# Peptides against a protein of PDB entry 4Z5W: the designs that were tried, part 24

Target 1, 305 residues: chain A of PDB entry 4Z5W
Amino acid sequence: IPDVFLELNKLWYFSAQSNLFNGEMPRSLSNSRSISLLSLRNNTLSGQIYLNCSAMTNLTSLDLASNSFSGSIPSNLPNCLRLKTINFAKIKFIAQIPESFKNFQSLTSLSFSNSSIQNISSALEILQHCQNLKTLVLTLNFQKEELPSVPSLQFKNLKVLIIASCQLRGTVPQWLSNSPSLQLLDLSWNQLSGTIPPWLGSLNSLFYLDLSNNTFIGEIPHSLTSLQSLVSKENAVEEPSPDFPFFKKKNTNAGGLQYNQPSSFPPMIDLSYNSLNGSIWPEFGDLRQLHVLNLKNNNLSGNIP

## One batch from the design tools (peptide; made by RFdiffusion4, then SolubleMPNN)

Design b1_p10_3_s4 (from b1_p10_3, 5 letters changed)
Fold by OpenDDE base, seed 5:
Structure b1_p10_3_s4 (fold): chain B 305 residues (1-305), chain A 10 residues (1-10)
Amino acid sequence: as target 1 above (305 residues)
Amino acid sequence: SSSFITTFPL
């Protein structure tokens, strides 16, 4: 990428996704006063991520996902006072989240999906201080760590939590009951155990629940038949979605599907590939907004209602 | 099997 961004003093959006750009980010780009949205996703960019937050006063969105960046997570990112969305997916940091992220009050959406992030306890302890954090994606990190169950953890404004495919141990954490705005929960492809907690059915905004491919035992909580977002068609207020898309691979198609917003996911309960027992509650028939009920590969018995 | 959600293409 040429070092010409100083001359481009009116450039507010730079999208150069899915190209073959290599080398480091140009110094003029890292010092751009005009850029609000920066996406360099899916390139071969390398070196350390450096952003001059004192210069980049308009930066609101940063997508550097799927690049060959190295080194530490930039600890100065909280100094980018308007920075709301960060996609660092598929950047191999091999690092912990910086302690400076406790001060990241502008942060609304964060993805480190497949970024070799370590220490989930430290990550959650830091990120709970991000009072505006609504979307957190930590898929493919923390390999074989334990998901903290510490009740003091508080994500009051969290709407989207995705911590899938981490081989995480532990239980569904009680601190999630303190997230009443939670709409989408994906904890799939872990080693989570115990029972599915009844308090999940009290999350009135929860329309997408994926607990598939875990080691959950016991009955399906009857409270899941009373998930209010799946009973009633509440007008889901179009909430500010992250500027980065989500991806999910359907079983039947070789290609992943892109979802531009969390609301683009079908209303779903996926409890498949667990050790759940008991019956299917007939009151699942009350979930008039439910598109997908996946109970496959469990120890369920009785009649299908 | 249902896949998990990411912020990059799988």
Scores: peptide ipSAE 0.563, ipTM 0.923, DockQ to the pose 0.842
Fold by OpenDDE base, seed 4:
Structure b1_p10_3_s4 (fold): chain B 305 residues (1-305), chain A 10 residues (1-10)
Amino acid sequence: as target 1 above (305 residues)
Amino acid sequence: SSSFITTFPL
């Protein structure tokens, strides 16, 4: 990418995603006063990620995902006072979340999917201080770590939590009950154990639950049949979605499906590939907004209602 | 096949 962004003093949006760009991010780009939205996703960019947050006063969205960047997570990002959305997916950091992220009050949406992030306990302890954090995606990190269940963890404004395919141990963490605005939970493809907690049914905004491919035991909590978002079509206030798409692979599509907004996911309960027992509750029939109920590959018995 | 959510194409 050429180092010409100093001359582009009116450039608000720069999207150069899905190209063949290599080398470092231009210094003039890292110092752009005009850019609000920066996407360089899916290139071969390299070097250290550096942003001059004192210069980049308009930066609101940063997508650097699927690049060959190296080194540390930029600890100065909290100084980008308008930066809301960060996608650092598929950047191999081999790092912990910086302690400076405790001060990241502008942050609303963060993805580190497949970024070789380590220490989930520290990551969650840090990120709970991000008072505006609504979307957190940590899929394909923390390999074989334990998902912390510390009740003091508090994500007050969390709407989307995705920590899939981490081989995480532990249980469904009680601290998620402190997130009453949770809409989407994906903890699939872990080694989570114990029972599915009944308090999940008290998450009135929860329309998408994926607990598939874990080691959960016991009955399906009857409280899941009373999930208000799945009983009634509440006018979900379309809150501003992250400036990055989500992807979910289905068996038939080589590239997966792209979801531009969390609201574009079909209302779903996926509890498949566990060790759940007991019956399918007839009251799942009350979930009139439910598009997908996936209970396959469990130890369920009785009648199908 | 792994069917989980990411922010990059799978």
Scores: peptide ipSAE 0.572, ipTM 0.925, DockQ to the pose 0.784
Fold by OpenDDE base, seed 2:
Structure b1_p10_3_s4 (fold): chain B 305 residues (1-305), chain A 10 residues (1-10)
Amino acid sequence: as target 1 above (305 residues)
Amino acid sequence: SSSFITTFPL
């Protein structure tokens, strides 16, 4: 990428996604006073990520995902006082989340999906201080760590939590009950154990639940049949989604589906590939908005209602 | 197999 961004003093949006750009980010880009949205995802950019937050006063969105960046997570990002959305997916940091992220009050959406992030306990302890955090994606990190169940963890404004494919141990953490605005939960492809907690059915905004490919035991909580978002068509207010898309790999050899917004996911309960027992509750028939109920590969018995 | 969600193309 040429080092010409000083001349581009009116540049608000720069999208150079899915190209063949290599080398480092231009120094003039890292110092751009005008840029609000920066997306360089799916390139071959390398070197250390550096952003001059004192210069980049208009920066609201940063997507650097799927690049060959190396080194540390930029600890100065909280100084970018307007920065709301960060996608650092598929950047191999081999690092912990910086302690400075405790001060990241502008942060609304964060993805580190497949970024070699370590220490989930520290990560969640830090990120709970981000009062405006609505979307958190930590998929493909924290390999074989324990998902902390510390009741003091609070994500009050969390709407989307995705911590899939981490081989995480532990139970469904009770601190999620303190997230009443939770709409989408994906904890699939872990080693989570115990019972599915009944309080999940109290998350009235929860329309997408994926607990598949874990080691859950016991009965399906009857409270899942009373998920209000799946009973009634509440007009899901189209909230401002992250500036980065989500991807869900289908079970078919077809490429992953892109979802531009969390609301574009079909309403779903996936409890497949666990050790759940007991019956399928007939009251799942009350979930008139449910598109996908996946209970396969469990120890369920009785009649199909 | 179920699928999981990411923020990069799979």
Scores: peptide ipSAE 0.541, ipTM 0.924, DockQ to the pose 0.894
Fold by OpenDDE base, seed 3:
Structure b1_p10_3_s4 (fold): chain B 305 residues (1-305), chain A 10 residues (1-10)
Amino acid sequence: as target 1 above (305 residues)
Amino acid sequence: SSSFITTFPL
């Protein structure tokens, strides 16, 4: 990418995603006073991620995903006082979340999906201080760690939590009951155990639940038949979604589907590939907004209602 | 094979 951004003093949005750009990010770009949205995802950019937060006073969105950046997570990002969204997916940091992220009050959406992040306990202890954090994606990190169940953890404004394919041990953590605004939960492809907790049915905004490919036992909580978002079509005021898209593969040989916002996911309960027993509750018929109920490959018995 | 959510293409 050429070092010409000093002359572009009115540049508000720069998207150069899915190109063949290599080398370092230009110094004039890292010092741009005008840029609000920066997307360089799916390139071959290298070197360290450096942003002059004292110069970049308009920066609100940063997407650097799927690049060849090296070194540590830049600890100065909390000094970018308007920075709301960060996508660092598929950047191999081999690092912990910086302690400075406790002060990241502008942060609303964060993804480290497949970024070689380590120490989930430290990551959650730090990120709980981000009072405006609504979307957290940590998929493909923390390999074989234990998901902390510490009741003091609090994500009060969390709407989207995705911690899939980490081989995480432990149970569904009680601290998630402190997130009453949770809309989407994906904990699939882990080694989570115990029973599915009844308090999940008290999350009135929860329309997407994926607990598939774990080691859950016991009955399906009857409280899941009372999920308010799936009983009635609430006029979900479209809250500002992350500027980065989500991806989910289908079982077809076709490429993964792109979802531009969390509301684009079909309303779903996926409990497939566990060790759940007992009956299917007839009251699943009350979930008028449910598009997908997946109970495949469990130990369920009785009649299908 | 069920799939999980990411912020990059799978």
Scores: peptide ipSAE 0.572, ipTM 0.923, DockQ to the pose 0.812

Design b1_p10_4_s1 (from b1_p10_4, 5 letters changed)
Fold by OpenDDE base, seed 5:
Structure b1_p10_4_s1 (fold): chain B 305 residues (1-305), chain A 10 residues (1-10)
Amino acid sequence: as target 1 above (305 residues)
Amino acid sequence: STGFLTTFPF
């Protein structure tokens, strides 16, 4: 990428995703006063990520996902006072989340999916201080760590939590009950155990629940039949979605599904590939908005209602 | 499961 962004003093949106750009990010780009949205996703960019936050006063969205960047997570990102959305997916950091992220009050959406992030306890302890954090994606990190169940953890404004395919141990964490605005929960492809907690049914905005491919036992909580978002068409307040798309990996050779907004997800309960027992509750028939109920590969018995 | 969610294409 040429070092010409000083001359581009009116450039608001720079999208150069899905090209063959290599080398470092140009210094003029890292100092751009005009850029609000920056996407360099899916290139071969390398070197240390450096942003001059004192210069980049308009930066609101940063997508550097799927690049060959190295080194540490930039600890100065909280100094980018307008920065809301960060996608650092598939950047191999081999790092912990910086302590400075406690001060990241502008942050609304964060993805470190498949970024070799370590220490989930520290990550959640830091990120709980981000009062505006609505979307958190930590898929393919924290390999074989324990998902902390510390009741003091509070993500009051969290709407989307994805921590899939981490081989995480532990239980469904009770601190999620402090997230009443939670709309989407994906904890699939872990080693989570215990029972599915009944308080999940009290999350009235929860329309997408994926607990599949874990080691959950016991009955399906009857409270899941009363998930308000699945009983009635709530006017889903179109809250600002993250500026990055979501992808669902299919097990079939058919390409992954892209979802540009959380509202594009089908209303779903996926409890498949667990050790759940008991019956299917007839009251699942009350979930008039439910598109997908996946209970396959469990120990369920009785009649199908 | 048919898969899990992420923010990059596979």
Scores: peptide ipSAE 0.553, ipTM 0.933, DockQ to the pose 0.843
Fold by OpenDDE base, seed 3:
Structure b1_p10_4_s1 (fold): chain B 305 residues (1-305), chain A 10 residues (1-10)
Amino acid sequence: as target 1 above (305 residues)
Amino acid sequence: STGFLTTFPF
């Protein structure tokens, strides 16, 4: 990418995604006062990620996903006072989340999906201080760690939580009950155990639940048949989506199906590939907005209602 | 499984 951004003093949006750009980010781009949205996703950019937050006063969105950047996560990003959305997916950091992210009050959407992030306990302890955080994606990190169950963890404004394919141990954490605005939960492809907690049915905005490919036992909580978002349409408040799309992947080597916003997901309960027992509740028939109920590969018995 | 969610396509 050429170092010409000093001349582009009115440039608000720069999208150069899915090209073949190599080398470092231009110094003039890292000092741009005009840029609000920057997307360089799916290139071969290298070097350290450096942004001059004192110069980049209009920066609101940053997508650097699927690049060959090296070094640490930039600890100065909280100084970008308008920065709301960050996609660092598939950047191989091999790092912990910086302590400076406790002060990241502008942050609304964060993805580190497949970024070799370590220490989930430290990550969640830091990120709980981000009071405006609505979307958190941590898929393909923290391999074989334990999901912390510390009741003091609080994500008050969380709408989307995705921590899939981490081989995480532990149970569904009680601290998620402190997120009453949660709309989407994906904890699939882990080693989570115990029973599915009945308080999940009290999350009145939860329309997408994926607990598939875990080691859950016991009965399906009857409270899941009363999920208010799946009973009635009235509560579908379209909140501002992150500037980065989501991808549903069936395997690591294939392309994912793209979803531009959380509202584009079909309303779903996926409890497949667990060790759940008991009956299918007839009251699942009350979930008039449910598009997908996946209960396959469990130990369920009795009549199908 | 229906698959898991990420923010990268491949």
Scores: peptide ipSAE 0.584, ipTM 0.938, DockQ to the pose 0.847
Fold by OpenDDE base, seed 4:
Structure b1_p10_4_s1 (fold): chain B 305 residues (1-305), chain A 10 residues (1-10)
Amino acid sequence: as target 1 above (305 residues)
Amino acid sequence: STGFLTTFPF
């Protein structure tokens, strides 16, 4: 990428995603006063990520996903006072979340999906201080770690939590009950155990629940038949979506389904590939907004209602 | 399961 962004003093949006760009991010780009949205996703960019936050005063969205960047997670990003959305997916950091992210008050949406992030306990302890954090994606990190169950963890404004395919141990953490505005939860493809907690049914905004491919036991909580977002349409507050798309991996090499907004996800309960027992509750028939109920590959018995 | 969610294409 040429070092010409100083001359582009009116450039508000720069998208150069899905090209063949290599080398480092040009210094003029890292110092751009005009750029609000920056996407360099899906290139071969390298070097250390550096942004001059004192210069980049308009930066609101940063997508550097699927690049060959190296080094540390930029600890100065909280100084980018307008930076709301960060997608660092598929950047091999081999790092913990920087302690400075406790001060990241502008942060609304963060993805480190498949970024070799380590220490989920530290990550969640840090990120809980991000009071405006609504979307958190940590899929394909923290391999074989334990999902912390510390009740003091608070993500008050959390709407989307995706921590899939981490081989995480532990249980569905009670601290998620402190996120009453949670709309989407994906904890699939882990090694989570215990029972599915009944308090999940009290998350009135929860319309997408994926707990599939875990080791959950016991009955399906009857409270899931009372999920208000799945009973009635009225509570689907469309909030500002992250500036990055979501992708659902399919088992086939065919490209995953792309979802540009969390509201584009079908209302779903996926509890498949667990060790759940008991019956399918007839009251699942009350979930008039439910598009997908996936209970396959469990130990369920009785009649299908 | 039909797969899990990420923020990059597979």
Scores: peptide ipSAE 0.552, ipTM 0.932, DockQ to the pose 0.870
Fold by OpenDDE base, seed 1:
Structure b1_p10_4_s1 (fold): chain B 305 residues (1-305), chain A 10 residues (1-10)
Amino acid sequence: as target 1 above (305 residues)
Amino acid sequence: STGFLTTFPF
């Protein structure tokens, strides 16, 4: 990418995603006062990520996903006082989340999906201080760690939590009951155990639940048949989506499904590939907004209602 | 098996 951004003093949006750009980010780009939205996703950019937050006073969205950047996560990003959305997916950091992120009050959406992030306990302890954090994606990190169950963890404004495919041990954490605005939960493809907690059915905005491919036991909690967002349309609050798309991996050689916003997900309960027992509750018929109920590959018995 | 969610294409 050429070092010409000093001349582009009116440049508000720069999207150069899905190209063949290599080398480092140009210094003039890292110092741009005008840029609000920066997307360099899916290139071969390298070096350390550096942004001059004192210069980049208009920066609101940063997408650097799927690049060959190296080094540490930039600890100065909280100094970018308008920065709301960060996508660092598929950047191999081999790092912990910086302690400075405790002060990241502008942050609304964060993805480190497949970024070799370590220490989930520290990550969640830090990120709980981000009072405006609504979307958190940590898929394909923390390999074989334990999902912390510390009841003091609080994500009061969390709408979307995705921590899939981490081989995480532990249980569904009680601290998620402190997130009453949660709309989407994906904890699939872990080694989570215990029972599915009844308080999940009290999350009135939860329309997408994926607990598939774990080691959950016991019965399906009856409270899931009363999820208000799945009973009536009135609870579908379309909140501002993150500035990055989501992807669902399919088992077929066909490319993953792209979802541009969380509201584009089909309303779903997926509890498949566990060790759940008991019956399918007839009251699942009350979930008139439910598009997908996946209970396959469990130990369920009785009649199908 | 079902797929999981991420923010990059596979």
Scores: peptide ipSAE 0.577, ipTM 0.935, DockQ to the pose 0.825

Design b1_p10_4_s2 (from b1_p10_4, 6 letters changed)
Fold by OpenDDE base, seed 3:
Structure b1_p10_4_s2 (fold): chain B 305 residues (1-305), chain A 10 residues (1-10)
Amino acid sequence: as target 1 above (305 residues)
Amino acid sequence: ETGFLTTVPF
C-alpha cells in the first residue's frame, strides 16, 4: 500500500479487503486524522500493528483480520477515544489481552477469533471493565483452558458472546446471568460439562443458543420452552451491529454462511452432540419464532410431541 | 451440519 494518505485529508472510509497487499501498513495511514473506517482484512500485511491514536481522532472501526502481523497486541488502542469496533481475527499474536484494555470505554465490538490468545481468566477479568462491550468473539483461542465460573465477572451490556472451538473445560458460568441483554450465545465445540442451567431461560432477548458438541448431561431445562424472544416477535429495535460480518464454519469444504448482522441469524436452539437425557418437552411448541431445534446425537427418550 | 461462529471466512 503506497504512503500517500497525507494528501487524502478528506478520506473517511478505506476498504481494501480481500486483495494481495503485502509489507507494512503505511505510516501516513497510521497517522490519518480523517479516517473513520479502516478495513484491510484478508491481505498479507506484516510487521507490528501501530496506530497513532493521538492523530487518528476519527477512527471508529478497525478490521485487520487475516493478515501476517507480528508482535504484541497494541496496548495503546484504548487511547483511540472513538474506536468502537476491532476485528483482529486470524492474526497470530501468541499473547494475553493487554491490561490497558480495562480502560477501553469506547469499545463495543471485539473479535480475536483464531488469534492465538492465551489466559481466558485474565482476558475476561480485563474485558469486563469495558462497559460498552456488546459483541465479544474469542473462538479458536485458549486451547484446553478452563472457562472461569467466578460469579463476580460482569458483562452488563453484552449481546453477542462467541467462545467456540477452544476445547474449554468447566460448566456454563453463572456470571452470564448478569448479562440480561444477551441475544446470541455460542459455546459450541468445547469440553463443557455439567447440566444446562435453568437461568438460561430467563434471558428474554436470547434467540440463538449453540451448546452443541460438548459433554452436557441431564435433562433439557424446561425454562428453555419459555424463552420470550422465541415465544413472541419482540419489535426489538436493531441496535448498531458490529462493522464486521460473522461466518458459520460448516463441516463440509463448502463455503460457510455469512451473517452481516446478529438479526440475520435464524432463531435457533442447538443442543446436538451432547449426553442429554429425558424427554423433549411438548412446550417447545410454544416457541413460535424458533426456526431451528437441533437435539440430534443425545440420549433423549420417550415420545416426540 | 454442525459448525461454530467466527469473524473470518473458512
Scores: peptide ipSAE 0.559, ipTM 0.939, DockQ to the pose 0.883
Fold by OpenDDE base, seed 2:
Structure b1_p10_4_s2 (fold): chain B 305 residues (1-305), chain A 10 residues (1-10)
Amino acid sequence: as target 1 above (305 residues)
Amino acid sequence: ETGFLTTVPF
């Protein structure tokens, strides 16, 4: 990428995703006063990520996902006072979340999916201080760590939580019950154990629940048949989605299904590939908005209602 | 097969 962004003093949106750009980010780009949305996703950019937050006063969205960047996570990003959305997926940091992210009050959406992030306890302890955080994606990190269940953890404004395919141990954390605005939860492809907690059915905005491919035991909590978002068509207020799309990675499909907004996900309960027992509740028939109920590969018995 | 969510297609 040429170092010409100093001349582009009116450039608001720069999208150069899915190209063959290599080398480092141009210094003039890292100092752009005009850029609000920056996407360089899916290139071969390298070196250390550096952004001059004192210069980049208009930066609201940063997508650097799927690049060959190395080194530390930029600890100065909280100084980008308007920065809301960050996609750092598939950048191999081999790092912890910086402590400075406690001060990241502008942050609304964060993805570190497949970025070799370590220490989930520290990550969640830090990120709980981000009062505006609505979307958190931590898939393919924290390999074989324990998902913290510390009751003091609080994500009051969290709407989307995705921590899939981490081989995480532990239980469904009680602190999630303090996230009443949660719409989407994906904890699939872990080693989570215990019972599925009944309080999940109290998350009235929860329309997408994926707990598949874990080691959950016991009965399906009957409270899941009372999820209000799945009973009634409440007009889900089109909330501003993250500036990055989501992808459902299926083992059989080389191409993940793209979802531009969380609202584009089919309403779903996926509890498949666990050790759940008992009956399928007939009251699942009350979930008139439910598109997908996946209970396969469990120890369920009785009649199919 | 079940899939999981991420923010990259691969």
Scores: peptide ipSAE 0.554, ipTM 0.938, DockQ to the pose 0.835
Fold by OpenDDE base, seed 4:
Structure b1_p10_4_s2 (fold): chain B 305 residues (1-305), chain A 10 residues (1-10)
Amino acid sequence: as target 1 above (305 residues)
Amino acid sequence: ETGFLTTVPF
């Protein structure tokens, strides 16, 4: 990428995703005063990620996903006072979340999917201080760690939590009950155990629940038949989506289904590939907004209602 | 098999 962004003093949106760019980010780009939205996703860019936050005063969205960047997660990003959305997916950091992210008050949406992030306990302890954080995606990190269950963890404004395919141990954490605005939860493809907690049914905005491919036992909580967002359409508050798409990916597929916003997800309960027992509650018939109920590959018995 | 969510297609 040429070092000409100083001359482009009116450039608001720069998208150069899905090209063959290599080398480092141009210094003029890292110092752009005009750029609000920057996407360089899916290239072969390298070097250390550095952004001059004192210069980049208009930066609101950053997508550097799927690049060959090296080194540390930029600890100065909280100084980018308007930076709301970050997609750092598929950048091999081999790092923990920086402590400075406790101060990241502008942050609304963060993805580190498949970024070799370590120490989920530290990550969640840090990120809970991001008061505006609504979307958190940590898929394909923290391999074989334990999902912390510390009740003091609090993500008050969290709407989308995706921590899939981490081989995480532990249980569905009680601290998620402190996120009453949660709309989407994906904890699939882990090694989570115990019972599915009944308090999940109290999350009135929860319309997408994926707990598939875990080791959950016991009955399906009857409270899931009372998920208000799946009973009535009127309570689905559409909020601003992150400036990055989501992808539903299978391990065997090179591609995935793209969802541009959380509201594009079909209302779903996926509890498949667990060790759940008991019956399918007839009251699942009350979930008039439910599009997908996936209960396959469990130990369920009785009649299908 | 079920799929899981990410923010990259590949």
Scores: peptide ipSAE 0.546, ipTM 0.935, DockQ to the pose 0.805
Fold by OpenDDE base, seed 5:
Structure b1_p10_4_s2 (fold): chain B 305 residues (1-305), chain A 10 residues (1-10)
Amino acid sequence: as target 1 above (305 residues)
Amino acid sequence: ETGFLTTVPF
């Protein structure tokens, strides 16, 4: 990428995703005063990620995902006072989340999916201080760690939580009950155990629940038949979605499915591939907005209602 | 088959 961004003093949106760019980010780009949205996703860019936050005063969205960047997560990102969305997926950091992210008040959407992030306890302890954090994606990190259940953890404004495919141990953490705005929860492809907690049915905005491919036991909590978002068409106010799309990796589809916003997900309860027992509650018939109920590969018995 | 969510295509 040429070092000409100083001359481009009106450049608001720069998208050069899915090219063959290599080398480091140009210094003039890292100092751009005009750029609001920057996407360099899916290139071969390398070196340390450096952004001059004192210069990049308009930066609101940063997508550097799927690049060959190395080194630490830039600890100065909280100094980018307008930076809301960060996609750092598929960047091999081999790092912990910087302590400075406690001060990241502009942050609304963060993805570190498949970025070799370590220490989930530290990560959640830091990120809980991000009062505006609505979307958190931590898929394919924290391999074989324990999902912390510390009741003091609070993500009050969290709407989307995805911590899939981490081989995480533990239970569904009680601190999630403090996230009443949660709309989407994906904890699939872990080693989570225990029972599915009844308080999960009190999350009135929860329309997408994926607990598949875990080691959950016991009955399906009856409270899931009263998930308000699945009973009634509340006009889901189109909430500010992250500037990055979501992808559902299916083993059968090489390309996966792309979802541009959380509202594009079908209303779903996926409890498949667990050790759940008991019956299917007939009151699942009250979930008039439910598109997908996946209960396969469990120990369920009785009649199908 | 079940899948999981991420923010990049695989």
Scores: peptide ipSAE 0.540, ipTM 0.935, DockQ to the pose 0.873

